# Peptides against a protein of PDB entry 2AZE, part 71

Target 1, 148 residues: chain A of PDB entry 2AZE
Amino acid sequence: AQECQNLEVERQRRLERIKQKQSQLQELILQQIAFKNLVQRNRHAEQQASRPPPPNSVIHLPFIIVNTSKKTVIDCSISNDKFEYLFNFDNTFEIHDDIEVLKRMGMACGLESGSCSAEDLKMARSLVPKALEPYVTEMAQGTVGGVF
Target 2, 101 residues: chain B of PDB entry 2AZE
Amino acid sequence: GRLEGLTQDLRQLQESEQQLDHLMNICTTQLRLLSEDTDSQRLAYVTCQDLRSIADPAEQMVMVIKAPPETQLQAVDSSENFQISLKSKQGPIDVFLCPEE

## One batch from the design tools (peptide; made by RFdiffusion4, then SolubleMPNN)

Design b1_p14_7_s1 (from b1_p14_7, 5 letters changed)
Fold by OpenDDE base, seed 1:
Structure b1_p14_7_s1 (fold): chain B 148 residues (1-148), chain C 101 residues (1-101), chain A 14 residues (1-14)
Amino acid sequence: as target 1 above (148 residues)
Amino acid sequence: as target 2 above (101 residues)
Amino acid sequence: SEKVILSKTMEARI
């Protein structure tokens, strides 16, 4: 009785850990797809243009973005060495990390929301090692973790 | 019996977790390879056009922040305070503005 | 404090 109860507790612990790892793996896969897709896009674009973009026209990862209304008044205090910044806004703002930006750009092929066309899924699969392809398919179908 | 069933369940879960660990290892390896590849890092960028697709500078001011690793970011967005604080320990912070077209 | 002073302004795509 007690032995079985202990094993039930362990089972639940393992199930929860597996669930967490599934979430982590999905995020890692999305990052990989997004990064590789971005690199591929830019490589193609530069080849077509026969030159890289102007240095000050692009932002390399990593980064974050802050957006607010153009009417928002922003005060900024910067330390002399630029190690410290303080921004004060008179209205609300939004912050987005680079991964979120890439997802919104479609670099993850809509896989993050399970909104993959056949072509999107084909692209996503092509950007991961073969061992990860089945998991990408499961993500697109929303069937990840169905056995648990 | 019940004990045997539970034992079998745990072994199956162990196998599943090991498979996940293997897949995660493959994925992290790929990400590391990307981070170590000079050409990939050179091409890992977004443009102003990309950022406009997220927040149009016609209506929104879009500011880009590049900060060294482990930079502290504190953000407050409330009726009483709208503030972003950045503190770096490893170098200067760069801030860029996306221009209007 | 001052109005936002940027380290650099991005170039607009032409």
Scores: peptide ipSAE 0.035, ipTM 0.893, DockQ to the pose 0.043
Fold by OpenDDE base, seed 5:
Structure b1_p14_7_s1 (fold): chain B 148 residues (1-148), chain C 101 residues (1-101), chain A 14 residues (1-14)
Amino acid sequence: as target 1 above (148 residues)
Amino acid sequence: as target 2 above (101 residues)
Amino acid sequence: SEKVILSKTMEARI
């Protein structure tokens, strides 16, 4: 019947919405873990060094990374007020946001790929509220996808 | 019947989405708290060593872009053109080069 | 190591 068909369409719509929210939640969790882990790492490092690093030796979030071969020729035009930049490359380049950098640094404990050790999982769990721990566990196992 | 089954499924999905929304609220709250914590922001940094671990400056040139909120970024990466354009509305953009050593 | 302003730059109005 048409009524049943309408409900089936709605069902599929809701399933897709839930899937999207699951993806969003996973990313938010990864961001939280990565950020907290970074802060924790730096706090401990500064305690060991008994001082903060020199200001010119660090880059604070947020930032964007652009990398290319050292052989790449780059022409950069900058407005006098530094409001506008134009970079021209003679070869390919890559752009990465700070979150991706943190992931590659291991700040997300390998959770982003569902590949983490027991210690990584322990760390990840310790960096989220209790209510999120089960979800972190599922992410670590690569079993996120069910509707709950 | 079929109608009842579908109705039940939709109710279950609604409950599932509610739980998901709750978890998302918790997560967004945590992120907001982090962004508002001065000490956390002070410690939210990477070093040149970190960047070298991702892209070795011996082989790769690594630029770091610090731009104000709502800065427009346009990138073209094709055989015809390789270009990045930045346009800020709220202040100057800073671009740094990660040294090899 | 110390970060430096990008050296491959040319100031001009865009």
Scores: peptide ipSAE 0.027, ipTM 0.888, DockQ to the pose 0.031
Fold by OpenDDE base, seed 4:
Structure b1_p14_7_s1 (fold): chain B 148 residues (1-148), chain C 101 residues (1-101), chain A 14 residues (1-14)
Amino acid sequence: as target 1 above (148 residues)
Amino acid sequence: as target 2 above (101 residues)
Amino acid sequence: SEKVILSKTMEARI
């Protein structure tokens, strides 16, 4: 009786840990797909243009984005060595990391939101090692929650 | 009995977690390889056009922050205070605006 | 288009 109770507690603990790792793995997969997709897009674009883009026209990863209404008043204080910044806004703002930007660009092939077309899924699968392809498929189908 | 069933369940869960860990290791390895590949890093960029596609500067001001690793970022977004503070110890922070055109 | 440095800045120690 007590043994069973202890094991049931342990079972639940392990299930929760697995659930957390599943979420982490999904994010890692999305990052991998997004990065590789971005790289190949840019490689193709540069090949077509026969040159890289101007240095100031691109933003290399990593970065973060802050956006707010154009009407928002922003005060920015910068240390002389540029090691410290302070921004004060008079209204709300949004912060997005580079991964979120890539997702919104479609670089993760819509896999993150269940909006993965057949072509998107094909692309996603092509950007991961073979061992990860089944998991990508499960993500697209929304069936990752199972224990394997 | 129930004890045997639970014991078997725990063994199966352990195997599942090991498989999960293996897949995660594969992912982290791939990401590391990308980070170590000079050509990939050279090509790991977005354009202002990309940013405009997700936040149109016609309506939104888009600010880009390039900061060294382990830079501290604090954000307050409340009815009384809207603030972002950045503090780096590994180098200067660069901040850019995405132009409207 | 090219990115531009913020103009709404002030030199100060924080």
Scores: peptide ipSAE 0.025, ipTM 0.887, DockQ to the pose 0.031
Fold by OpenDDE base, seed 3:
Structure b1_p14_7_s1 (fold): chain B 148 residues (1-148), chain C 101 residues (1-101), chain A 14 residues (1-14)
Amino acid sequence: as target 1 above (148 residues)
Amino acid sequence: as target 2 above (101 residues)
Amino acid sequence: SEKVILSKTMEARI
């Protein structure tokens, strides 16, 4: 029937939207964990040192990094107002945003790749509100993606 | 019948989406709170040592780019051209080189 | 300081 066909179309639309939101939620959770874990690490480190680090020794978020071989020749042009930069390389390079850097530092506890130890999972859970803990568990188990 | 089954499925999907929206709101709220907390923002940093753990300057040159929001980044990485172009409309761009030592 | 200004930077109108 036509009515059933209309509902089938709506069903597919909703399923696709849910899938997109699931992906977005996972990323948001990872960001939250990474940020809080980073802050916690630095707070502890500063407490141990009994002082904050020198201002020019740290890079505050947000940022991106560019890396290339140390042998790569780089030409850099900069506008007078520093609004424009142009970098020319003679070889390949990589670009990473701050979130990716934090993940590679282990700040997301390996949750991003589903490679969480029991201790990693415990840490991850401790860095999110209670309502998010079940979802963190599902991410660690690789069971995310179902309709709940 | 089929109509009743589909109707029930749609209700279940609606409930699932509402739950997702709720969880997402919690996440965005937490992130916003972090961004508004002065102490948290003061502590939201990495060190050159951290960056070396990702790309050691002994092997890789590491540049750090701090740019205002909505800065345009254009990258070309091909056999014929290797280029990065940055253009900001909201302020100056800062670029730093992570030292090897 | 651990943050170093790029030495290969050239001032120019681009």
Scores: peptide ipSAE 0.024, ipTM 0.882, DockQ to the pose 0.031

Design b1_p14_7_s2 (from b1_p14_7, 7 letters changed)
Fold by OpenDDE base, seed 4:
Structure b1_p14_7_s2 (fold): chain B 148 residues (1-148), chain C 101 residues (1-101), chain A 14 residues (1-14)
Amino acid sequence: as target 1 above (148 residues)
Amino acid sequence: as target 2 above (101 residues)
Amino acid sequence: SSKIILEKTIKARI
């Protein structure tokens, strides 16, 4: 029946939308964990040092990093007001946003790659509200993606 | 019949999506709370040591870009064109190199 | 050929 066909199309549409939102939620959870974990790390470090780090020794979020070979030639054009930059490289480069940096630092507890130890999972759970803990567990187990 | 089953499925999917939206709202709220907390903002930083662990300046040049929100970034990486373009509308962009030591 | 490998708008998160 045509009506059933229409509903099947709608069903698939909704399933795809849900899948997209699941991906977005997972990323938001990882960000939350990473940020809170970073703050905790730095708080502890400053307490141990009994002082904050020198202002020019730290990079506050948000930021982006670009890395390339030291042999790469970079030409840079900057507007007078510094609102616009243009970089030209003679070789390949890599770009990493702050979230990716935090993940590689382990701030997301390995949850992003399914490499959570029991201790990592414990930390991850402690950094999210109670309502999100089941989802964190599912992420660690690789069982997300189902319909609620 | 099939029609009734599909109708029920759609209702269930709607409920599932609403649950997802709720969880996402919780997450965004938590992130907002972090942004509004002065102490958290003060402590939301990485060090050059952290960056060296990701891309060691001994082997790689590491450039840091600090840009205001809504800054546009475009990057082209091909055999004949390697380019990064930045455009801010809310303030100046700061770019600096991460030292090796 | 030229390919854009990244195109994004920086958003404030915290």
Scores: peptide ipSAE 0.126, ipTM 0.895, DockQ to the pose 0.756
Fold by OpenDDE base, seed 3:
Formats: sequence, structure tokens, C-alpha cells
Structure b1_p14_7_s2 (fold): chain B 148 residues (1-148), chain C 101 residues (1-101), chain A 14 residues (1-14)
Amino acid sequence: as target 1 above (148 residues)
Amino acid sequence: as target 2 above (101 residues)
Amino acid sequence: SSKIILEKTIKARI
């Protein structure tokens, strides 16, 4: 019947939306863990040093990293107001956003790849509100993606 | 029947989505709290040593881009063109190398 | 014949 067909279309639409939200939620959780872990690390480090690092020795979020061979020739064009930049390279390069950098630093405890040790998982759980702990566990086990 | 089954499925999906929305709201709230906390903002940084751990400046040039929100980045990486373009809407862009370089 | 490998809009975070 037409009514059933309409509901089937709606079902598919909702399933797709849920899938998208699941992906978004996982990323948000990883960001939260990474940020809190970073802050915790730095707080501890500064306490040990009994002072903050020099302002020009650290890079505050947000940022983007571009890396390439030191042999790469780079031409840079900058607008007068510095609102526009154009970089031309003679070879390949890599771009990493701050979240990716944090993940590679281990700030997300390996949760991003589902490769958490028991200690990593414990840390990850400690950095999220109680309501999110079950989902963190699912991420670590690779059981996310199912419908609640 | 089929109609009743589909109706039930949609109800279950609605409940699932509501749960996801709830969890997402919790996450966004936590992130907002971090952004509003002065101490957290001050401590939200990486060091040049951190960057060296993922891209050693001894082997590679590491360029840092600090740009305002809504800045657009486009990158082309092909045999014919290796290019990065940045366009900010809200303010100047800052590009620099780590001091150790 | 060029491939865009990244297109991002930077958003405020912390």
C-alpha cells in the first residue's frame, strides 16, 4: 500500500540520519577526550616545572599543520591584509588539523582506532561524563553502529 | 501487519535518535565548558616537541597555520599542481615555523 | 586534472 511505501521511505531516511549522527557523536567524544587529556597533561607538566612555558614556545588550538620535505620549494603569496594566502609547492605535502595531531599524540587514547589498552580505556572513560561511558566502551570494542 | 510493523520500527528509530541527540548535547556542552574555562583555554596547546614527534623538523619543514573561524582551506596535491590556498573572512591569518627550526 | 585533497572550513574550538 501507498502508506506502507511512505513509511519505508521515512524509515530509510531516519536510518541514514542516525548513521550520520553516530559518526558525529564518535568524533565529538574523541575530541572531548583529546582536549581534556591534553589540558590534563599540560597542567601536570606546568606544575612540575612550577611555571608555564614561554608564550612563543607553544601553539594554542586551533591550528593546522602542513609538512613537506625540506627540499621542497615553497612559494608564498600573501594579500596585503593577510586575509588570503597562496602556497605553491614543487612536491607533495601533508596537512593535519589539530584534532588529527592530538590523535597521533595519543591524546584520544587509541580510541579512534579501537586499539585501547586497559589503561587507555580507563583514561578515556575518566575524561567523559558518566552518560557517555557506555558509548566509549562500545567504541573500544568496535560494537558501535548499531541502533539503540 | 506490515503497517503496524513499520510503525513500530519508526518509533524505535525515533527513540534511538533521541538518545543520540541527548548524548551529542552532552558532548557539545562539555566542549563548550572547556572553551569557556580560562584555565582550559590557556592549557589547550601543543609544543614544538609534540609536532616533532609526528613530523620531525629535522627531516621535514613544519608550517603552522593559525586562522580565524570560517577560514577556507583548499589543497591540491597532484602531479600538475601542489597548492594550498587560504581565505579568511574574519581576520588575518598567521603562518609560522616552530622556533626550533 | 587536478585533485583537491582537502577542503576545510576552520571552526572555533577551544
Scores: peptide ipSAE 0.120, ipTM 0.894, DockQ to the pose 0.784
Fold by OpenDDE base, seed 1:
Formats: C-alpha cells, structure tokens, sequence
Structure b1_p14_7_s2 (fold): chain B 148 residues (1-148), chain C 101 residues (1-101), chain A 14 residues (1-14)
C-alpha cells in the first residue's frame, strides 16, 4: 500500500538523520574533552611554573597548521588589509586544524579511535557532564552505532 | 497491522532523536560555557613544543594561520597546482612561524 | 586538472 510505503520512506529518512546526529554528537564530545583536557593541562603547567608562558610562545585556538618540506618554496601574496592570502607552493603540503592537532596530542584521550586505556577513559568521563558519560563509554567500546 | 507497526516505529525513532537532541544540547552548552569563560579562553593554547610533537620541524616547516571566524580556506594539492587561498570577512589574517623556527 | 582538496569556512570555537 502506498501509505505504508510512504511511512517506510520516512522511517529510512529518520534513521539517516539520527545516524548523522550521532556522528555530530561524537565529534562534539571529542571537542569538549579535548578542550577541557587542554585547559586543564595548561593550568597545571602554569601552576607548576608559577607563571604563564611567554605570550609569543603559545598559539591560542582557533588556528590552522600548514606544514611542508623545508625545501618547499612558498610564494605568498597578501592583500593590503591582510584579508586575503594566496600561498603558492612548489610541492605538496599538509593542513591540520586545531581539533586534529589536539587529537594527535592525545587531548581526546584516544577516544577518537577507541584506543582508551582505563586511565584515559576515566579522564574522558571526568571531563563531560554526567548525562554524557554513558555515551563516552560507548564510544570507547566502539558500541555506538545503534539507534536508541 | 503493518501500518500500525510502522507508525509505532516512527514514534520510537522520534523519541530516540529527541534523546539525541538533548545530549547534543548538553554538549553544545558545555562548549559555549568554555567559550564564555575568560580563564578557559586564556588557557586554550598549544605550544610550539606541542606542534613539534606532531610535525617535526627538523624536516618540516610549520606555518600557523590565525584567522577570524567565517574565513574561507581553499586548498589545491595537485601535480599542476599547490595552493592555499584565504579570504577573511571579519578582519586581518595572521600567519607566522613558531619563534623557535 | 587541479583538484580542490579542501574548502572550509573557519568557525569560532571557544
């Protein structure tokens, strides 16, 4: 029947939407953990040093990193107001956003790859509200994928 | 019947999505709180040492781009063209290397 | 022959 078919289409539509939101939530959780962990690390470090780092020695979020061989020739064109940049390279380059950097630093506790130790998982759980803890556990176990 | 079953499925999916939305709201709220906390903002940084741990500056040049929100980034990496373009709408873009470099 | 490998709009985070 056409009516049932319409509902089946809607069902599939909702399933896909839920799947997308699950992915988004996981990323948001990783960001939250990474940011809070970073802040915690730096707070502790500054307390131990009894002073903040030199202003020009740190890069505040947000940022983007570009890396290429030291042998790569880079030409840069900049507008007068510095609103526009154009970089031309003679070889390949890599781009990393701040979230990726934080993940590689271990700020997400390995949760992004499901590679959490017991201590990592404990840390991750401690950095989210209680309501999110079960989801963090599921992420660590790789069991996120079903519909609620 | 089949119709009733499908209707029930849709209601269950709606409830699941609502739960998911709730969790997302909690998460976004936490992120917003971080953004509004001046101390957290001050401490939200990486060091050049951190960057060295990811991309070895002994072999790689590491360029840092600080750009305002809504800045457009376009990158081409092909045999014919290796290019990065940045277009800001809200202010100047800053590009620099770590002081140790 | 040129391929756009990344197009992104930078958004504010914390």
Amino acid sequence: as target 1 above (148 residues)
Amino acid sequence: as target 2 above (101 residues)
Amino acid sequence: SSKIILEKTIKARI
Scores: peptide ipSAE 0.127, ipTM 0.894, DockQ to the pose 0.794; fails the geometry check
Fold by OpenDDE base, seed 2:
Structure b1_p14_7_s2 (fold): chain B 148 residues (1-148), chain C 101 residues (1-101), chain A 14 residues (1-14)
Amino acid sequence: as target 1 above (148 residues)
Amino acid sequence: as target 2 above (101 residues)
Amino acid sequence: SSKIILEKTIKARI
């Protein structure tokens, strides 16, 4: 009947919404793990060195990285107040935000690709509240969303 | 029947979404706490070695862009156009080149 | 032993 069809449409709508939220949650979890892991790494490093690094030797979040061949010619136009930038390249480039950099550094413990060792998974679980631990486990196994 | 089944499914999906929302709230709260913690922010940095491990400055030039929140970034990467546009509303943008070593 | 990562600021050419 029409009523059943209406409910089916609603069901699909809800499923899609849930799917989107799952993706968002996974990204948020990865960010949390990456941030906390980075902080722990640096804290440990500074403790071992017994001092913080020089201010100009580090890049604090947030940031964006642009990389291209050393042969690439870049033209840069900057407004007087530095509120606007325009870069023109003569070849292809790559853009990476800070989160992507952290992921590539392994700060997300390989959870982003489901490539976690036992130690990686242990670390990841230790960096989230208890309520999120089961979800982290599912992410590592690639089984997120089994209840839907 | 089918109607009863669909009705039950919708109720279950609602409960599942509520649980999902709860988890998201927990996660966003944790991120906010990190953002508000001075010590965490002090330690939230990467090094030259980190960037070398990713971008390989030996072969690639690496630009670092420090921009205020809500800065708009538009990029075109095609055979006919290669450009990046940045527009900030909250303050100046700073751009640095990372040394090779 | 630390390396300076923010060594060069890009300047406008115009």
Scores: peptide ipSAE 0.049, ipTM 0.876, DockQ to the pose 0.026

Design b1_p14_7_s3 (from b1_p14_7, 5 letters changed)
Fold by OpenDDE base, seed 2:
Structure b1_p14_7_s3 (fold): chain B 148 residues (1-148), chain C 101 residues (1-101), chain A 14 residues (1-14)
Amino acid sequence: as target 1 above (148 residues)
Amino acid sequence: as target 2 above (101 residues)
Amino acid sequence: SEKIILEKTIEARI
């Protein structure tokens, strides 16, 4: 009985670990797709324009953005070495990392939210190695969660 | 029996986890390849127009934070406190407004 | 009573 209990505990631990890894894998896939799609977009755009964009017009990854009302008062404290920042706002704000920005831009093809059209899915599949395509398909179908 | 079934389950879960690990390795490899490709790095950017699609500067200000890896970010957003704390371990942090503001 | 709504570490990905 005790042996079975021990194995059941281990089983649960493994299931939880697998669940965590599934989430991590999905995020990695989304990042890969988003980055490759972004690069592809920009490459095409620069080719069409026959020039790169002005340096001051682009933000290279990685980055984080903070947005708030233009009426929000912001107080900023900065350390001498600029290693530490403290921002105080008088109203609510939003924070988005670069990955989230890319997702909202559609760079992950809507795969992250189940809003993946057939065309989006085709694009997503084209941006990952063959071995990952089945998983991308599962993500699009919302069937991720099963055990391999 | 129960023991036999559990043992079999654990073996199957191990195989599943190995498959996940393999797929994750493939993903990390692909991401590494992107990071090592100079052209990809050069092209890994967003524009102010992109940021406007996320937060319209007509209504909101957009602050951009460029920080080294391992920079810690803590944010409090409550009725009593609205605060963002940044702490870098490896270099200075650069903060600026979107150029189009 | 303040609530930390976000804690993250910036990671290099590219």
Scores: peptide ipSAE 0.135, ipTM 0.896, DockQ to the pose 0.762
Fold by OpenDDE base, seed 1:
Structure b1_p14_7_s3 (fold): chain B 148 residues (1-148), chain C 101 residues (1-101), chain A 14 residues (1-14)
Amino acid sequence: as target 1 above (148 residues)
Amino acid sequence: as target 2 above (101 residues)
Amino acid sequence: SEKIILEKTIEARI
């Protein structure tokens, strides 16, 4: 009886770990799709323009975006070596990481929210190795983890 | 019996986890390949036009933070304190506005 | 009453 109970505890532990890994895998897939799609977009754009954009007009990954009202007063303290920054705001702000920006740009093809059109899903599948395609399909359908 | 059933379940879960690990390895490898590809790195950028879709500079001040890996970010947003703290261990942090601003 | 809304370590992915 005790042995069975121990195994049941272990079973639940493993199920939770698998669930966590599924979440991590989904995020990794989204990142891969977003990055490859971004690169593809920019490559095409530069080809059409026959030149790269001006260096100061683009923001390379990784980055963080902070936005606040233009009326917000910001006090910034910077260490001499610029290793440390402290920003004090007199009002609320928003922070967006680069992955979130890419998702909002549609670089993940709406896969993150299960809002893929047929064309979006086709694009998403084309941006991952063959072994990951079934998982992308499951993500789009919302059926990930059904086997567990 | 129940013991045998549980044992079998654990073996099946182990196999499932191994499959997940395999898929994660594939995905991580792809991301690494992107990081090692010079052309991909050059093309891994967004524009100010892209950022306007997130936060319109006409309405919001948009600040860009370029920080080295392992930089710690801490943000407090409360009625008593609105603060962002950045601490880098691998180099200087760069903060700027989009040129169009 | 202070709320930490974000605490992370920035990682390079690509």
Scores: peptide ipSAE 0.132, ipTM 0.896, DockQ to the pose 0.740
Fold by OpenDDE base, seed 3:
Structure b1_p14_7_s3 (fold): chain B 148 residues (1-148), chain C 101 residues (1-101), chain A 14 residues (1-14)
Amino acid sequence: as target 1 above (148 residues)
Amino acid sequence: as target 2 above (101 residues)
Amino acid sequence: SEKIILEKTIEARI
């Protein structure tokens, strides 16, 4: 009886760990798709324009954005070496990392929300190695969560 | 019996986890390849237009933070305190607005 | 009082 109980505890631990890894894998897949899609988009755009964009007009990854009302007063304290920043706001703000920005731009093809069109899914599949395609399909269908 | 069933379940879970690890390694490898490719690095950017699409500067101020890896960010957003703290270990932090703003 | 709502380490992915 005690042995069975111990194994049941271990079973639950493993299930939780698998769940965590599934989440991590999904995020990695989304990142891969988003990055590759972004690169392809920009490559195509530069080819069409026959020139790269102005250097000050682009923001290379990685980055973080903070947005707040234009009326928000921001006090900024910066160390001499610029290694430390302290921002004080008089109102609420939002923070978005580069991955979230890419997702909102549609670079992950809507896969992050399981809202892929047929064309989006086709694109997503084309941006991952063959071994990952079944998982991408499951993500699009919202069937991820089972154990392999 | 119950013990046999649990033992079998644990073996199956181990196999499933190994499969996940394998897929994760594939993903990590792909991301590393992207990071090592100079052309991909050059093309890994967003534009101010992209940022405007998610946060309209007409209504919102958009501040961009460029920081080295392992930079620590702490944020407090409460009725009594609205604060962001950044601490880099590997180099200077750059903060700016899009030129169109 | 104060609440830390986000604590993150920036990581380079590319």
Scores: peptide ipSAE 0.134, ipTM 0.897, DockQ to the pose 0.796
Fold by OpenDDE base, seed 4:
Structure b1_p14_7_s3 (fold): chain B 148 residues (1-148), chain C 101 residues (1-101), chain A 14 residues (1-14)
Amino acid sequence: as target 1 above (148 residues)
Amino acid sequence: as target 2 above (101 residues)
Amino acid sequence: SEKIILEKTIEARI
């Protein structure tokens, strides 16, 4: 009885670990899709324009953005070597990392929210190795969560 | 019996986890390939137009932070304290507004 | 009350 109880505890532990890894995998897939889709978009755009964009008009990854009301007062202190920054706001702000920006741009094809059209899903599948395609499909259908 | 069933379940879970690890390795490999490709690096960018779609500069101030890897970011949001702190270990941090602003 | 909305280490992915 005790042995069975111990194994049940271990079972639950492993289930939780698997759940965590599933979440991590989903995020990795979204990142892969988003990055590849972004690169593809930009490549196409530059080909159509027959030139790269002006250097100061683009922000290369990685980056973080902070947005707040234009009325927000921001105080900034910077170290001499620019290794440290401190921003103080008098009102609320939002922070978005590059991945979140890409998702909101649609670079992850709506896969992150289960809002994939047929075309979006096709694009998503085309941007991952064959071994990941079934998982992408499951993500789109909201069926991820089962044990393999 | 019950013991045998649980033992079997654990083995199955182990196999499932191994499969997840395999898929994760595939993903990380793909990301590394992108990072090692100079052309992909060059093309891995967003525009001010892209950022406007997230936060319109007409209504919001948009600040961009470019920081080296391993940079620490802490953000506090409360009625009495609204703060962002950045600390880099590998180099200087660049902060700027979108050029269109 | 104070709310930590983000604590992270920036990682290069590409």
Scores: peptide ipSAE 0.132, ipTM 0.897, DockQ to the pose 0.736

